# Peptides against a protein of PDB entry 4PAS: the designs that were tried, part 5

Target 1, 39 residues: chain A of PDB entry 4PAS
Amino acid sequence: SVNQASTSRLEGLQSENHRLRMKITELDKDLEEVTMQLQ
Target 2, 39 residues: chain A of PDB entry 4PAS as posed
Amino acid sequence: SVNQASTSRLEGLQSENHHLRMKITELDKDLEEVTMQLQ

## One batch from the design tools (peptide; made by RFdiffusion4, then SolubleMPNN)

Design b1_p9_5_s2 (from b1_p9_5, 4 letters changed)
Fold by OpenDDE base, seed 3:
Structure b1_p9_5_s2 (fold): chain B 39 residues (1-39), chain A 9 residues (1-9)
Amino acid sequence: as target 1 above (39 residues)
Amino acid sequence: KLEELKKKL
């Protein structure tokens, strides 16, 4: 149904949003480590 | 270490 397709798309976007937030947190830690090595 | 981190950015 149209509602099932919309729900599955929302779940896909929610999972990708979570993945991207985890990647941002990883990159923030990598930047902190780079900053400490440049001091 | 530094060059490996630079490749992830």
Scores: peptide ipSAE 0.056, ipTM 0.664, DockQ to the pose 0.256
Fold by OpenDDE base, seed 4:
Structure b1_p9_5_s2 (fold): chain B 39 residues (1-39), chain A 9 residues (1-9)
Amino acid sequence: as target 1 above (39 residues)
Amino acid sequence: KLEELKKKL
């Protein structure tokens, strides 16, 4: 149904949003470590 | 290692 397709799309976007947020947090830590090594 | 971190950025 249109509702099932909309729900599955929303769940996919929520999962990707979570993955991207976790990747940002990883990159922020990697950047902090690089910054500490350059000091 | 710095080069492994640079590969993720």
Scores: peptide ipSAE 0.057, ipTM 0.663, DockQ to the pose 0.124
Fold by OpenDDE base, seed 1:
Structure b1_p9_5_s2 (fold): chain B 39 residues (1-39), chain A 9 residues (1-9)
Amino acid sequence: as target 1 above (39 residues)
Amino acid sequence: KLEELKKKL
């Protein structure tokens, strides 16, 4: 149904949003480690 | 370590 397709799209976008937030947190930690190695 | 971090950026 249209509602099922809309729900599945929202769940996909929520999962991708979570993945991107986790990737930002990983990159922030990788930058902190690089910064500590340059000191 | 540094070169592995550079590959993730």
Scores: peptide ipSAE 0.056, ipTM 0.666, DockQ to the pose 0.125
Fold by OpenDDE base, seed 2:
Structure b1_p9_5_s2 (fold): chain B 39 residues (1-39), chain A 9 residues (1-9)
Amino acid sequence: as target 1 above (39 residues)
Amino acid sequence: KLEELKKKL
């Protein structure tokens, strides 16, 4: 149904948003480690 | 380590 397709799309966007937030946190930590190694 | 980290950024 249109509702099922909309729900599955929203769940996909929510999971991708979570993945991207975790990737930002990983990159911020990698930048901190690079910064500490350059000091 | 540092060059492997730079490749992930």
Scores: peptide ipSAE 0.054, ipTM 0.656, DockQ to the pose 0.173

Design b1_p9_5_s3 (from b1_p9_5, 3 letters changed)
Fold by OpenDDE base, seed 4:
Structure b1_p9_5_s3 (fold): chain B 39 residues (1-39), chain A 9 residues (1-9)
Amino acid sequence: as target 1 above (39 residues)
Amino acid sequence: KLEELKAQL
């Protein structure tokens, strides 16, 4: 149904949003480690 | 793009 397709799309977007947020957090940590090494 | 940026660190 249209409702099922909309729900599955939302779940896909939510999972990708979560994945991208986790990658940003990893990059922020890696940048912090580089910053500490430059001090 | 984020993985490519991470690979430069």
Scores: peptide ipSAE 0.038, ipTM 0.546, DockQ to the pose 0.143
Fold by OpenDDE base, seed 1:
Order: structure tokens, then sequence, then C-alpha cells
Structure b1_p9_5_s3 (fold): chain B 39 residues (1-39), chain A 9 residues (1-9)
């Protein structure tokens, strides 16, 4: 149904949003490490 | 894009 397709799309977007937030957190840690090494 | 940015670090 249209509702099932919309729900599955939302779940996919939520999962991708979570993945991207985890990648941002990893990058923030990598940047912190580089910043500490440059000090 | 984020993985590409990470690979530059």
Amino acid sequence: as target 1 above (39 residues)
Amino acid sequence: KLEELKAQL
C-alpha cells in the first residue's frame, strides 16, 4: 500500500540518519586526535 | 562524502 511504502521509506531515512550521525561522531573524534597531535 | 572526508584524515 502507499502507507507501507511511506513507512518503509521513513524507516530507511531514519536508519541512514543514524548512520550519518555515527559517522559525524567518528569524524569529530578523528579531528580531536589530529588537533591534539598538532598541539 | 563523510567517508571521503574521513579518508583525508
Scores: peptide ipSAE 0.038, ipTM 0.549, DockQ to the pose 0.143
Fold by OpenDDE base, seed 3:
Order: C-alpha cells, then sequence, then structure tokens
Structure b1_p9_5_s3 (fold): chain B 39 residues (1-39), chain A 9 residues (1-9)
C-alpha cells in the first residue's frame, strides 16, 4: 500500500540519518586528533 | 562523501 511504502521509506531515512550522525561524530574526533598532532 | 573525507585523514 502507499502507507506501507511511505513507512518503509521513513524507516530507511531514519536509519541513514543515524548512520550519518555516527560518521559525523567519528570525523569530528578524527579532526580533533589531527589538530592536536599539528600543534 | 563522508567516507571520502575520512579517507583523506
Amino acid sequence: as target 1 above (39 residues)
Amino acid sequence: KLEELKAQL
């Protein structure tokens, strides 16, 4: 149904959003470590 | 794109 397709798309977007937020947090940490090494 | 940025570190 249209509702099932919309729900599955939302769940996919929510899981991808979570994955991307975790990657941002990892990159922020990696950039902090590089910044410390350059000081 | 975030993985590409990570690969530059």
Scores: peptide ipSAE 0.038, ipTM 0.550, DockQ to the pose 0.148
Fold by OpenDDE base, seed 5:
Structure b1_p9_5_s3 (fold): chain B 39 residues (1-39), chain A 9 residues (1-9)
Amino acid sequence: as target 1 above (39 residues)
Amino acid sequence: KLEELKAQL
């Protein structure tokens, strides 16, 4: 149904959003470590 | 894109 397609798309977007947030957190940590090494 | 950026660090 149209509702099932919409819910499945939302779940996919939510999972990708979570994945991207985790990657941002990893990059922020890696940038902090590099910044500390350059000081 | 984010993995490529991470690989440069």
Scores: peptide ipSAE 0.038, ipTM 0.549, DockQ to the pose 0.140

Design b1_p9_5_s4 (from b1_p9_5, 4 letters changed)
Fold by OpenDDE base, seed 5:
Structure b1_p9_5_s4 (fold): chain B 39 residues (1-39), chain A 9 residues (1-9)
Amino acid sequence: as target 1 above (39 residues)
Amino acid sequence: KLQDLLKQL
């Protein structure tokens, strides 16, 4: 149904959003570590 | 920090 397709798309976007947020958090930590090593 | 921006989303 149109509702099922919309729900599955939203769940896919929510899972990808979560994955990207976790990756940004990892990169921000790695950047902080590199910044501390350069001081 | 990017972590602070992510907490606002």
Scores: peptide ipSAE 0.061, ipTM 0.612, DockQ to the pose 0.049
Fold by OpenDDE base, seed 3:
Structure b1_p9_5_s4 (fold): chain B 39 residues (1-39), chain A 9 residues (1-9)
Amino acid sequence: as target 1 above (39 residues)
Amino acid sequence: KLQDLLKQL
């Protein structure tokens, strides 16, 4: 069904968006730790 | 911080 394909694509984009947001949060933490070590 | 930018989305 067109609706099923659209729903599965949206769920895939939502899961990837969540993964990328988590990775940005990890990198922001790693940058803070590096910044603290350079002070 | 990148965390503040993520809270605006």
Scores: peptide ipSAE 0.062, ipTM 0.617, DockQ to the pose 0.050
Fold by OpenDDE base, seed 2:
Structure b1_p9_5_s4 (fold): chain B 39 residues (1-39), chain A 9 residues (1-9)
Amino acid sequence: as target 1 above (39 residues)
Amino acid sequence: KLQDLLKQL
């Protein structure tokens, strides 16, 4: 149904949003570590 | 920090 397709799309977007938020947090930490090593 | 911006979303 249209509702099932919309729900499955929302779940996929929520999963990708979570993955991207985790990757941003990892890169922010890696940048902080590199910045401390360059000081 | 980016972590503070992510807590506001």
Scores: peptide ipSAE 0.060, ipTM 0.606, DockQ to the pose 0.046
Fold by OpenDDE base, seed 1:
Structure b1_p9_5_s4 (fold): chain B 39 residues (1-39), chain A 9 residues (1-9)
Amino acid sequence: as target 1 above (39 residues)
Amino acid sequence: KLQDLLKQL
Protein backbone atom coordinates (compact mmCIF):
# COMPACT_ATOMS: atom_id res chain seq x y z
CA SER B 1 0.00 0.00 0.00
CA VAL B 2 1.01 3.71 -0.26
CA ASN B 3 1.18 3.76 3.57
CA GLN B 4 3.54 0.72 3.69
CA ALA B 5 5.83 2.27 1.03
CA SER B 6 5.86 5.58 2.97
CA THR B 7 6.64 3.78 6.28
CA SER B 8 9.48 1.72 4.71
CA ARG B 9 10.93 4.92 3.16
CA LEU B 10 10.75 6.74 6.53
CA GLU B 11 12.48 3.82 8.31
CA GLY B 12 15.23 3.87 5.63
CA LEU B 13 15.69 7.65 6.06
CA GLN B 14 15.74 7.29 9.89
CA SER B 15 18.44 4.56 9.72
CA GLU B 16 20.54 6.65 7.28
CA ASN B 17 20.08 9.76 9.49
CA HIS B 18 21.32 7.75 12.51
CA ARG B 19 24.33 6.42 10.50
CA LEU B 20 25.25 9.96 9.36
CA ARG B 21 24.94 11.39 12.92
CA MET B 22 27.25 8.64 14.23
CA LYS B 23 29.78 9.34 11.42
CA ILE B 24 29.72 13.11 12.14
CA THR B 25 30.31 12.36 15.86
CA GLU B 26 33.31 10.14 14.97
CA LEU B 27 34.80 12.80 12.65
CA ASP B 28 34.29 15.55 15.30
CA LYS B 29 36.23 13.41 17.82
CA ASP B 30 39.02 12.65 15.30
CA LEU B 31 39.26 16.39 14.46
CA GLU B 32 39.50 17.28 18.19
CA GLU B 33 42.33 14.72 18.66
CA VAL B 34 44.23 16.04 15.58
CA THR B 35 43.71 19.67 16.71
CA MET B 36 45.05 18.83 20.20
CA GLN B 37 48.16 17.16 18.68
CA LEU B 38 48.89 20.20 16.43
CA GLN B 39 48.64 22.81 19.28
CA LYS A 1 30.85 21.08 20.45
CA LEU A 2 29.37 19.52 17.27
CA GLN A 3 27.95 16.69 19.45
CA ASP A 4 25.77 19.23 21.33
CA LEU A 5 24.41 20.60 18.01
CA LEU A 6 23.55 17.02 16.87
CA LYS A 7 21.53 16.44 20.10
CA GLN A 8 19.36 19.49 19.21
CA LEU A 9 18.34 17.99 15.79
Scores: peptide ipSAE 0.060, ipTM 0.607, DockQ to the pose 0.048

Design b1_p9_6_s1 (from b1_p9_6, 6 letters changed)
Fold by OpenDDE base, seed 1:
Structure b1_p9_6_s1 (fold): chain B 39 residues (1-39), chain A 9 residues (1-9)
Amino acid sequence: as target 1 above (39 residues)
Amino acid sequence: RHDELLKQA
């Protein structure tokens, strides 16, 4: 149904949002580690 | 910090 398709799309976007948030946190940590190595 | 930006979003 249209509602099922919309729900599935929302769940997909929510999971991707979470994945991207985790990736940003990872990259921030990696940048900090590289910065410390340059000191 | 990026974590702070994520909390605000």
Scores: peptide ipSAE 0.066, ipTM 0.623, DockQ to the pose 0.051
Fold by OpenDDE base, seed 3:
Structure b1_p9_6_s1 (fold): chain B 39 residues (1-39), chain A 9 residues (1-9)
Amino acid sequence: as target 1 above (39 residues)
Amino acid sequence: RHDELLKQA
């Protein structure tokens, strides 16, 4: 149904959003570690 | 910064 397709798309976008947020957090941590090492 | 982003994820 239209509702099922919309729900599935939303769930996919939510999972991708979560994945991307976790990746940003990882990269920010890596950047912090590099910054500390350069000081 | 890291903690705030993790809490929102």
Scores: peptide ipSAE 0.064, ipTM 0.626, DockQ to the pose 0.050
Fold by OpenDDE base, seed 2:
Formats: C-alpha cells, structure tokens, sequence
Structure b1_p9_6_s1 (fold): chain B 39 residues (1-39), chain A 9 residues (1-9)
C-alpha cells in the first residue's frame, strides 16, 4: 500500500540519517585530533 | 561546530 511504501521509505531515511550523524561525530573528533596535533 | 546540527536534527 501507499502507507506501507511511505513508512518503509521513512524507516530507511531514519536509519541513513542516524548513520550520517554518527559519521559526522566521528569526523568531527578526527578533525579535532588532527587540529590539536598541528598546533 | 557540528554539535548544533546534531542537536537540531
């Protein structure tokens, strides 16, 4: 159904959003460490 | 910083 397709898409987008947020946190930490090493 | 983006999401 349209509702099932919409909910499945939303769940996929939510999981990808979570993955990307975790990656941003990781990269932010890596950037901080590199910045500290360069100072 | 990225913290604000994460808090708003």
Amino acid sequence: as target 1 above (39 residues)
Amino acid sequence: RHDELLKQA
Scores: peptide ipSAE 0.066, ipTM 0.627, DockQ to the pose 0.052
Fold by OpenDDE base, seed 5:
Structure b1_p9_6_s1 (fold): chain B 39 residues (1-39), chain A 9 residues (1-9)
Amino acid sequence: as target 1 above (39 residues)
Amino acid sequence: RHDELLKQA
């Protein structure tokens, strides 16, 4: 149904949003470590 | 966050 398709799309977007937020956190940590090593 | 990074290393 239209409602089922919309719900599945929203759940997919929420999952991808979470994945991307975790990746940003990892990259922020890596950048901080590199910055510390260069100082 | 330098202290936290040193603790984790």
Scores: peptide ipSAE 0.037, ipTM 0.539, DockQ to the pose 0.068

Design b1_p9_6_s2 (from b1_p9_6, 5 letters changed)
Fold by OpenDDE base, seed 1:
Structure b1_p9_6_s2 (fold): chain B 39 residues (1-39), chain A 9 residues (1-9)
Amino acid sequence: as target 1 above (39 residues)
Amino acid sequence: SHEELLAQA
């Protein structure tokens, strides 16, 4: 149904959003490590 | 320290 398709799309977008947020956190951590090593 | 910096992330 249209509702099922919309729900599945939303769940996919929410999952991708979570994945991207985790990647940002990891990149922030990596940047901090590099910054400290350069000090 | 490294540990303190990582704890802030």
Scores: peptide ipSAE 0.031, ipTM 0.561, DockQ to the pose 0.072
Fold by OpenDDE base, seed 2:
Structure b1_p9_6_s2 (fold): chain B 39 residues (1-39), chain A 9 residues (1-9)
Amino acid sequence: as target 1 above (39 residues)
Amino acid sequence: SHEELLAQA
């Protein structure tokens, strides 16, 4: 149904959002570590 | 420090 398709799309977007938030946190940490090493 | 960086992640 339309509702099932919309729910599945939302769940997919929520999982992707979580993945991207974790990736940005890791990249921020890596950037800070590189910055610290270059000081 | 590395410890502070890990705590912020």
Scores: peptide ipSAE 0.031, ipTM 0.566, DockQ to the pose 0.069
Fold by OpenDDE base, seed 5:
Structure b1_p9_6_s2 (fold): chain B 39 residues (1-39), chain A 9 residues (1-9)
Amino acid sequence: as target 1 above (39 residues)
Amino acid sequence: SHEELLAQA
């Protein structure tokens, strides 16, 4: 149904959002480590 | 240090 397709797409976007947020956190940690090593 | 970075996370 239209509702099932919409909810499935929303769930996909939510999972991708979570994945990207986790990646941002890791990149922030890596940046901090590199910054510390350069000091 | 790595420990300090981990403590901040």
Scores: peptide ipSAE 0.030, ipTM 0.545, DockQ to the pose 0.069
Fold by OpenDDE base, seed 4:
Structure b1_p9_6_s2 (fold): chain B 39 residues (1-39), chain A 9 residues (1-9)
Amino acid sequence: as target 1 above (39 residues)
Amino acid sequence: SHEELLAQA
């Protein structure tokens, strides 16, 4: 149904959002470590 | 310090 498809899409977007937020945090940490190594 | 920078990451 339309409702089931919309719910599944929302759940997919929510999981992807979480994944991307975790990746941003990881990249921020990596950048900080690189910055520290350059000092 | 470098340790403080890593702790903030």
Scores: peptide ipSAE 0.033, ipTM 0.551, DockQ to the pose 0.070

Design b1_p9_6_s3 (from b1_p9_6, 5 letters changed)
Fold by OpenDDE base, seed 2:
Structure b1_p9_6_s3 (fold): chain B 39 residues (1-39), chain A 9 residues (1-9)
Amino acid sequence: as target 1 above (39 residues)
Amino acid sequence: QHEELLKQA
């Protein structure tokens, strides 16, 4: 149904959003570590 | 720490 397709799309977008937020946190930490090592 | 790095940039 349209509702099932919309729900599945939302769940996929929520999962991807979470993955991307975790990747941003990881990259921020890596950038901080590299920046401190270059000082 | 990150806020201090941003302040120095």
Scores: peptide ipSAE 0.027, ipTM 0.549, DockQ to the pose 0.136
Fold by OpenDDE base, seed 1:
Structure b1_p9_6_s3 (fold): chain B 39 residues (1-39), chain A 9 residues (1-9)
Amino acid sequence: as target 1 above (39 residues)
Amino acid sequence: QHEELLKQA
């Protein structure tokens, strides 16, 4: 149904959003560690 | 820590 297709699309976007937020957090931590080592 | 690094950049 249209509702099932919309729900599956939203779930896909939510999972990708979560993945990207986790990657941003990882890169932020790595950047902080590098900056602390250079200071 | 990150907020202080952003102020220095």
Scores: peptide ipSAE 0.027, ipTM 0.553, DockQ to the pose 0.149
Fold by OpenDDE base, seed 5:
Structure b1_p9_6_s3 (fold): chain B 39 residues (1-39), chain A 9 residues (1-9)
Amino acid sequence: as target 1 above (39 residues)
Amino acid sequence: QHEELLKQA
């Protein structure tokens, strides 16, 4: 149904959003470590 | 910048 397709798409976007936020957190930590090593 | 993005997402 249209509602099921919309729900599945939203769940997919929510999971991808979470994945990307976790990746940003990882990269920010890596950047902090590099910055600290350069000080 | 990334911290603000994480708060808005």
Scores: peptide ipSAE 0.038, ipTM 0.580, DockQ to the pose 0.056
Fold by OpenDDE base, seed 3:
Structure b1_p9_6_s3 (fold): chain B 39 residues (1-39), chain A 9 residues (1-9)
Amino acid sequence: as target 1 above (39 residues)
Amino acid sequence: QHEELLKQA
């Protein structure tokens, strides 16, 4: 149904949003470590 | 954690 397709799309976007936020946190940590090593 | 990073953010 239209509702099932919309719900599945929203759940997919929510999971991808979470994954991307976790990746940003990882990259922020990696950048901090590199910066500390260069100083 | 690094003071210089905190100043740039």
Scores: peptide ipSAE 0.029, ipTM 0.565, DockQ to the pose 0.093

Design b1_p9_6_s4 (from b1_p9_6, 6 letters changed)
Fold by OpenDDE base, seed 5:
Formats: C-alpha cells, structure tokens, sequence
Structure b1_p9_6_s4 (fold): chain B 39 residues (1-39), chain A 9 residues (1-9)
C-alpha cells in the first residue's frame, strides 16, 4: 500500500541518516587525531 | 576537543 511504501522509505532514510551522522563523527575524530599528531 | 582545534586553525 501507499502507507507501507512511505513507512519503508522513511525507515530507510532514517537508517541512512544515522549511518551518515556516525561517519561524520568518525571523521571529526580522525581529523582531531591527525591535528594533534601534527602539533 | 575538536572544536578547540578547529578554532586554532
């Protein structure tokens, strides 16, 4: 149904959003580590 | 911590 398709799409977008936020946090930590090592 | 380093740059 339309409602089932919309719900499935939302769940997919929510999981991808979470994945991307985790990747951003990881990259921020990596940049911090590199910056500290260069000092 | 990263905010402090970003401010420095």
Amino acid sequence: as target 1 above (39 residues)
Amino acid sequence: EYEKLRELA
Scores: peptide ipSAE 0.033, ipTM 0.583, DockQ to the pose 0.154
Fold by OpenDDE base, seed 2:
Structure b1_p9_6_s4 (fold): chain B 39 residues (1-39), chain A 9 residues (1-9)
Amino acid sequence: as target 1 above (39 residues)
Amino acid sequence: EYEKLRELA
């Protein structure tokens, strides 16, 4: 159904959002380490 | 932290 498809899409977007937020956190830490090494 | 580092660059 349309509702089922919409729900599945939302759940997929939510999981991807979480994955991307975790990746941003990791990249932030990596960037901090590089910045500290360059200072 | 990310925004702070971005501003530094």
Scores: peptide ipSAE 0.040, ipTM 0.578, DockQ to the pose 0.207
Fold by OpenDDE base, seed 1:
Structure b1_p9_6_s4 (fold): chain B 39 residues (1-39), chain A 9 residues (1-9)
Amino acid sequence: as target 1 above (39 residues)
Amino acid sequence: EYEKLRELA
Protein backbone atom coordinates (compact mmCIF):
# COMPACT_ATOMS: atom_id res chain seq x y z
CA SER B 1 0.00 0.00 0.00
CA VAL B 2 0.94 3.68 -0.19
CA ASN B 3 1.31 3.73 3.59
CA GLN B 4 3.63 0.71 3.55
CA ALA B 5 5.81 2.30 0.85
CA SER B 6 5.97 5.58 2.78
CA THR B 7 6.90 3.77 6.00
CA SER B 8 9.66 1.79 4.27
CA ARG B 9 11.06 4.97 2.72
CA LEU B 10 11.03 6.74 6.09
CA GLU B 11 12.81 3.82 7.77
CA GLY B 12 15.46 3.88 5.03
CA LEU B 13 16.00 7.61 5.45
CA GLN B 14 16.19 7.23 9.24
CA SER B 15 18.84 4.51 8.96
CA GLU B 16 20.87 6.59 6.48
CA ASN B 17 20.54 9.63 8.75
CA HIS B 18 21.91 7.57 11.65
CA ARG B 19 24.81 6.31 9.50
CA LEU B 20 25.73 9.85 8.45
CA ARG B 21 25.56 11.15 12.03
CA MET B 22 27.92 8.38 13.14
CA LYS B 23 30.34 9.30 10.33
CA ILE B 24 30.23 12.96 11.38
CA THR B 25 31.05 11.96 14.96
CA GLU B 26 34.05 9.94 13.78
CA LEU B 27 35.32 12.78 11.59
CA ASP B 28 34.92 15.25 14.46
CA LYS B 29 37.02 12.98 16.67
CA ASP B 30 39.69 12.68 13.96
CA LEU B 31 39.70 16.47 13.61
CA GLU B 32 40.19 16.85 17.36
CA GLU B 33 43.14 14.46 17.37
CA VAL B 34 44.81 16.15 14.38
CA THR B 35 44.25 19.62 15.84
CA MET B 36 45.72 18.58 19.18
CA GLN B 37 48.79 17.19 17.43
CA LEU B 38 49.28 20.39 15.41
CA GLN B 39 48.98 22.72 18.41
CA GLU A 1 34.78 20.21 22.11
CA TYR A 2 34.51 18.96 18.53
CA GLU A 3 32.37 21.97 17.61
CA LYS A 4 34.93 24.29 19.23
CA LEU A 5 37.72 22.82 17.09
CA ARG A 6 35.59 23.00 13.94
CA GLU A 7 35.06 26.71 14.61
CA LEU A 8 38.80 27.21 15.04
CA ALA A 9 39.52 25.67 11.63
Scores: peptide ipSAE 0.039, ipTM 0.590, DockQ to the pose 0.242
Fold by OpenDDE base, seed 4:
Structure b1_p9_6_s4 (fold): chain B 39 residues (1-39), chain A 9 residues (1-9)
Amino acid sequence: as target 1 above (39 residues)
Amino acid sequence: EYEKLRELA
């Protein structure tokens, strides 16, 4: 149904959003470590 | 923690 498709898409977007936020945090941490190593 | 690095970029 339309509601099933919409809710499934929303859940997918929410999970992807969370995944991307975690990836950004990890990349920021990696960048910090690289920056510290270059000092 | 990461704000200064983001500013640098």
Scores: peptide ipSAE 0.040, ipTM 0.577, DockQ to the pose 0.152

Design b1_p9_7_s1 (from b1_p9_7 with E2V)
Fold by OpenDDE base, seed 4:
Structure b1_p9_7_s1 (fold): chain B 39 residues (1-39), chain A 9 residues (1-9)
Amino acid sequence: as target 1 above (39 residues)
Amino acid sequence: LVEKLEEIK
C-alpha cells in the first residue's frame, strides 16, 4: 500500500540518518585527536 | 578518516 511504502521509506531514512550521525560523531572525535596532535 | 568520508559521500 502507499502507507507501507511511505513507512518503509521513513524507516530507511531514519536508519540512514542515525548511521550518518554516528559517522559525524566519529569524525568529530578523529578531528579532536588530530587537533591535539598538532598542538 | 578517509574511509569514513568516502562512505558519507
Scores: peptide ipSAE 0.039, ipTM 0.548, DockQ to the pose 0.125
Fold by OpenDDE base, seed 1:
Structure b1_p9_7_s1 (fold): chain B 39 residues (1-39), chain A 9 residues (1-9)
Amino acid sequence: as target 1 above (39 residues)
Amino acid sequence: LVEKLEEIK
């Protein structure tokens, strides 16, 4: 149904959003460590 | 950066 396709798309976007947020957190920490080493 | 991303949740 249109509702099932919309729900599966939302779940996919939510999982990708979570993955991207975790990757941003990792990169922010890596950037902080590099910045601290360059000071 | 991370604190602002938590506030957007």
Scores: peptide ipSAE 0.038, ipTM 0.560, DockQ to the pose 0.058
Fold by OpenDDE base, seed 3:
Structure b1_p9_7_s1 (fold): chain B 39 residues (1-39), chain A 9 residues (1-9)
Amino acid sequence: as target 1 above (39 residues)
Amino acid sequence: LVEKLEEIK
């Protein structure tokens, strides 16, 4: 069904968006640790 | 840092 394909695509994009947000949070933490080591 | 940036691309 066109609706099933659209729903599965949206769920895939939502899961990838969540993964990318988690990676951004990890990078922000790594940058804080590097900044603290340079002080 | 660099490895995590490559995983986002």
Scores: peptide ipSAE 0.039, ipTM 0.551, DockQ to the pose 0.135
Fold by OpenDDE base, seed 2:
Structure b1_p9_7_s1 (fold): chain B 39 residues (1-39), chain A 9 residues (1-9)
Amino acid sequence: as target 1 above (39 residues)
Amino acid sequence: LVEKLEEIK
């Protein structure tokens, strides 16, 4: 149904949003470590 | 850094 396709799309977007947030947190930490090494 | 930026794109 249109509702099932919309729900599955939302779940996919929520999962991808979570993945991207985790990658942003990892990149922030790596940037901090690089910044500390350059001081 | 670079590898993680490639994974986001």
Scores: peptide ipSAE 0.040, ipTM 0.554, DockQ to the pose 0.134

Design b1_p9_7_s2 (from b1_p9_7, 4 letters changed)
Fold by OpenDDE base, seed 5:
Structure b1_p9_7_s2 (fold): chain B 39 residues (1-39), chain A 9 residues (1-9)
Amino acid sequence: as target 1 above (39 residues)
Amino acid sequence: LEEELRKIQ
């Protein structure tokens, strides 16, 4: 149904949004570690 | 750490 296809697309976008947020937090930590090593 | 780095920049 149109509703099932819309729900599955939303769930896919929500999972990708979560993955991207976790990758931002990882990169922020990696930048903090590099900044500390350069001081 | 982030709060201390923000004070140095």
Scores: peptide ipSAE 0.033, ipTM 0.468, DockQ to the pose 0.077
Fold by OpenDDE base, seed 3:
Structure b1_p9_7_s2 (fold): chain B 39 residues (1-39), chain A 9 residues (1-9)
Amino acid sequence: as target 1 above (39 residues)
Amino acid sequence: LEEELRKIQ
């Protein structure tokens, strides 16, 4: 149904949003570590 | 820390 396709798309976007947020937090930490090593 | 470091560079 149109509702099932919309729900599945929303769940996919929520999962990708969570993955991207976790990757941002990892890259922020890696940037902090590199910056501390360059000082 | 990162926001303060970005202001110094």
Scores: peptide ipSAE 0.033, ipTM 0.477, DockQ to the pose 0.098
Fold by OpenDDE base, seed 2:
Structure b1_p9_7_s2 (fold): chain B 39 residues (1-39), chain A 9 residues (1-9)
Amino acid sequence: as target 1 above (39 residues)
Amino acid sequence: LEEELRKIQ
């Protein structure tokens, strides 16, 4: 149904949003480590 | 940055 397709799309976007937020946290940690190595 | 991400989750 249109509702099932919309729900599955929303779940996919929520999963991708979570993945991207976790990747931002990883990159922030990598930048902190690089910053500490440059001090 | 992690704390700001936690506030949005």
Scores: peptide ipSAE 0.044, ipTM 0.529, DockQ to the pose 0.056
Fold by OpenDDE base, seed 4:
Structure b1_p9_7_s2 (fold): chain B 39 residues (1-39), chain A 9 residues (1-9)
Amino acid sequence: as target 1 above (39 residues)
Amino acid sequence: LEEELRKIQ
């Protein structure tokens, strides 16, 4: 149904949003570690 | 640390 397709799309976007937020936090930490090594 | 790094860049 249209509702099942919309729910599945929302769940996919929510999981991708969570994945991208975790990747940003990881890259921010890696950038902090690299910057400390360059000082 | 991020706040101190933002002041240097």
Scores: peptide ipSAE 0.034, ipTM 0.481, DockQ to the pose 0.092

Design b1_p9_7_s4 (from b1_p9_7, 5 letters changed)
Fold by OpenDDE base, seed 2:
Structure b1_p9_7_s4 (fold): chain B 39 residues (1-39), chain A 9 residues (1-9)
Amino acid sequence: as target 1 above (39 residues)
Amino acid sequence: LQEELQKIL
């Protein structure tokens, strides 16, 4: 149904949002480590 | 950066 397709799309977007949030946190840590090495 | 990221996450 249209509702099932909308729910599955929302779940996929929520999963991708979570993955992207984790990747931002990893890149912020990597940036901090690089910044400390350049001081 | 971290404090502003923590507000968005």
Scores: peptide ipSAE 0.036, ipTM 0.570, DockQ to the pose 0.077
Fold by OpenDDE base, seed 3:
Structure b1_p9_7_s4 (fold): chain B 39 residues (1-39), chain A 9 residues (1-9)
Amino acid sequence: as target 1 above (39 residues)
Amino acid sequence: LQEELQKIL
């Protein structure tokens, strides 16, 4: 039970970390496109 | 920006 709860929490944190990394990459691309349009 | 992001990821 304790190990299963810890594993499930780690998997949730790993999936959220991956989602946030993908969102940062998307926002960097959007910022590059805006920067190119302002030149 | 991308070079600094790659250091954090």
Scores: peptide ipSAE 0.035, ipTM 0.565, DockQ to the pose 0.080
Fold by OpenDDE base, seed 5:
Structure b1_p9_7_s4 (fold): chain B 39 residues (1-39), chain A 9 residues (1-9)
Amino acid sequence: as target 1 above (39 residues)
Amino acid sequence: LQEELQKIL
């Protein structure tokens, strides 16, 4: 149904949003380590 | 950058 397709799309976007937030946190940590090595 | 990222996470 249109509702099932909309729900599955929302769940996919929520999962990708969570994955991207975790990757941003990892890259921020890597940036902090590089910044600390350059000081 | 870190303070602005913490508001989004």
Scores: peptide ipSAE 0.036, ipTM 0.572, DockQ to the pose 0.086; fails the geometry check
Fold by OpenDDE base, seed 1:
Structure b1_p9_7_s4 (fold): chain B 39 residues (1-39), chain A 9 residues (1-9)
Amino acid sequence: as target 1 above (39 residues)
Amino acid sequence: LQEELQKIL
């Protein structure tokens, strides 16, 4: 039970971490596109 | 920023 709850919590944190990293990459690309349009 | 992000993914 304790190991299963710890594993499910880690999987939830890993999926959220991946989602946030992908969102940072998207926002970096959007910032580069805006920077290119302002030059 | 992209090169540093690729090291983390």
Scores: peptide ipSAE 0.037, ipTM 0.567, DockQ to the pose 0.066

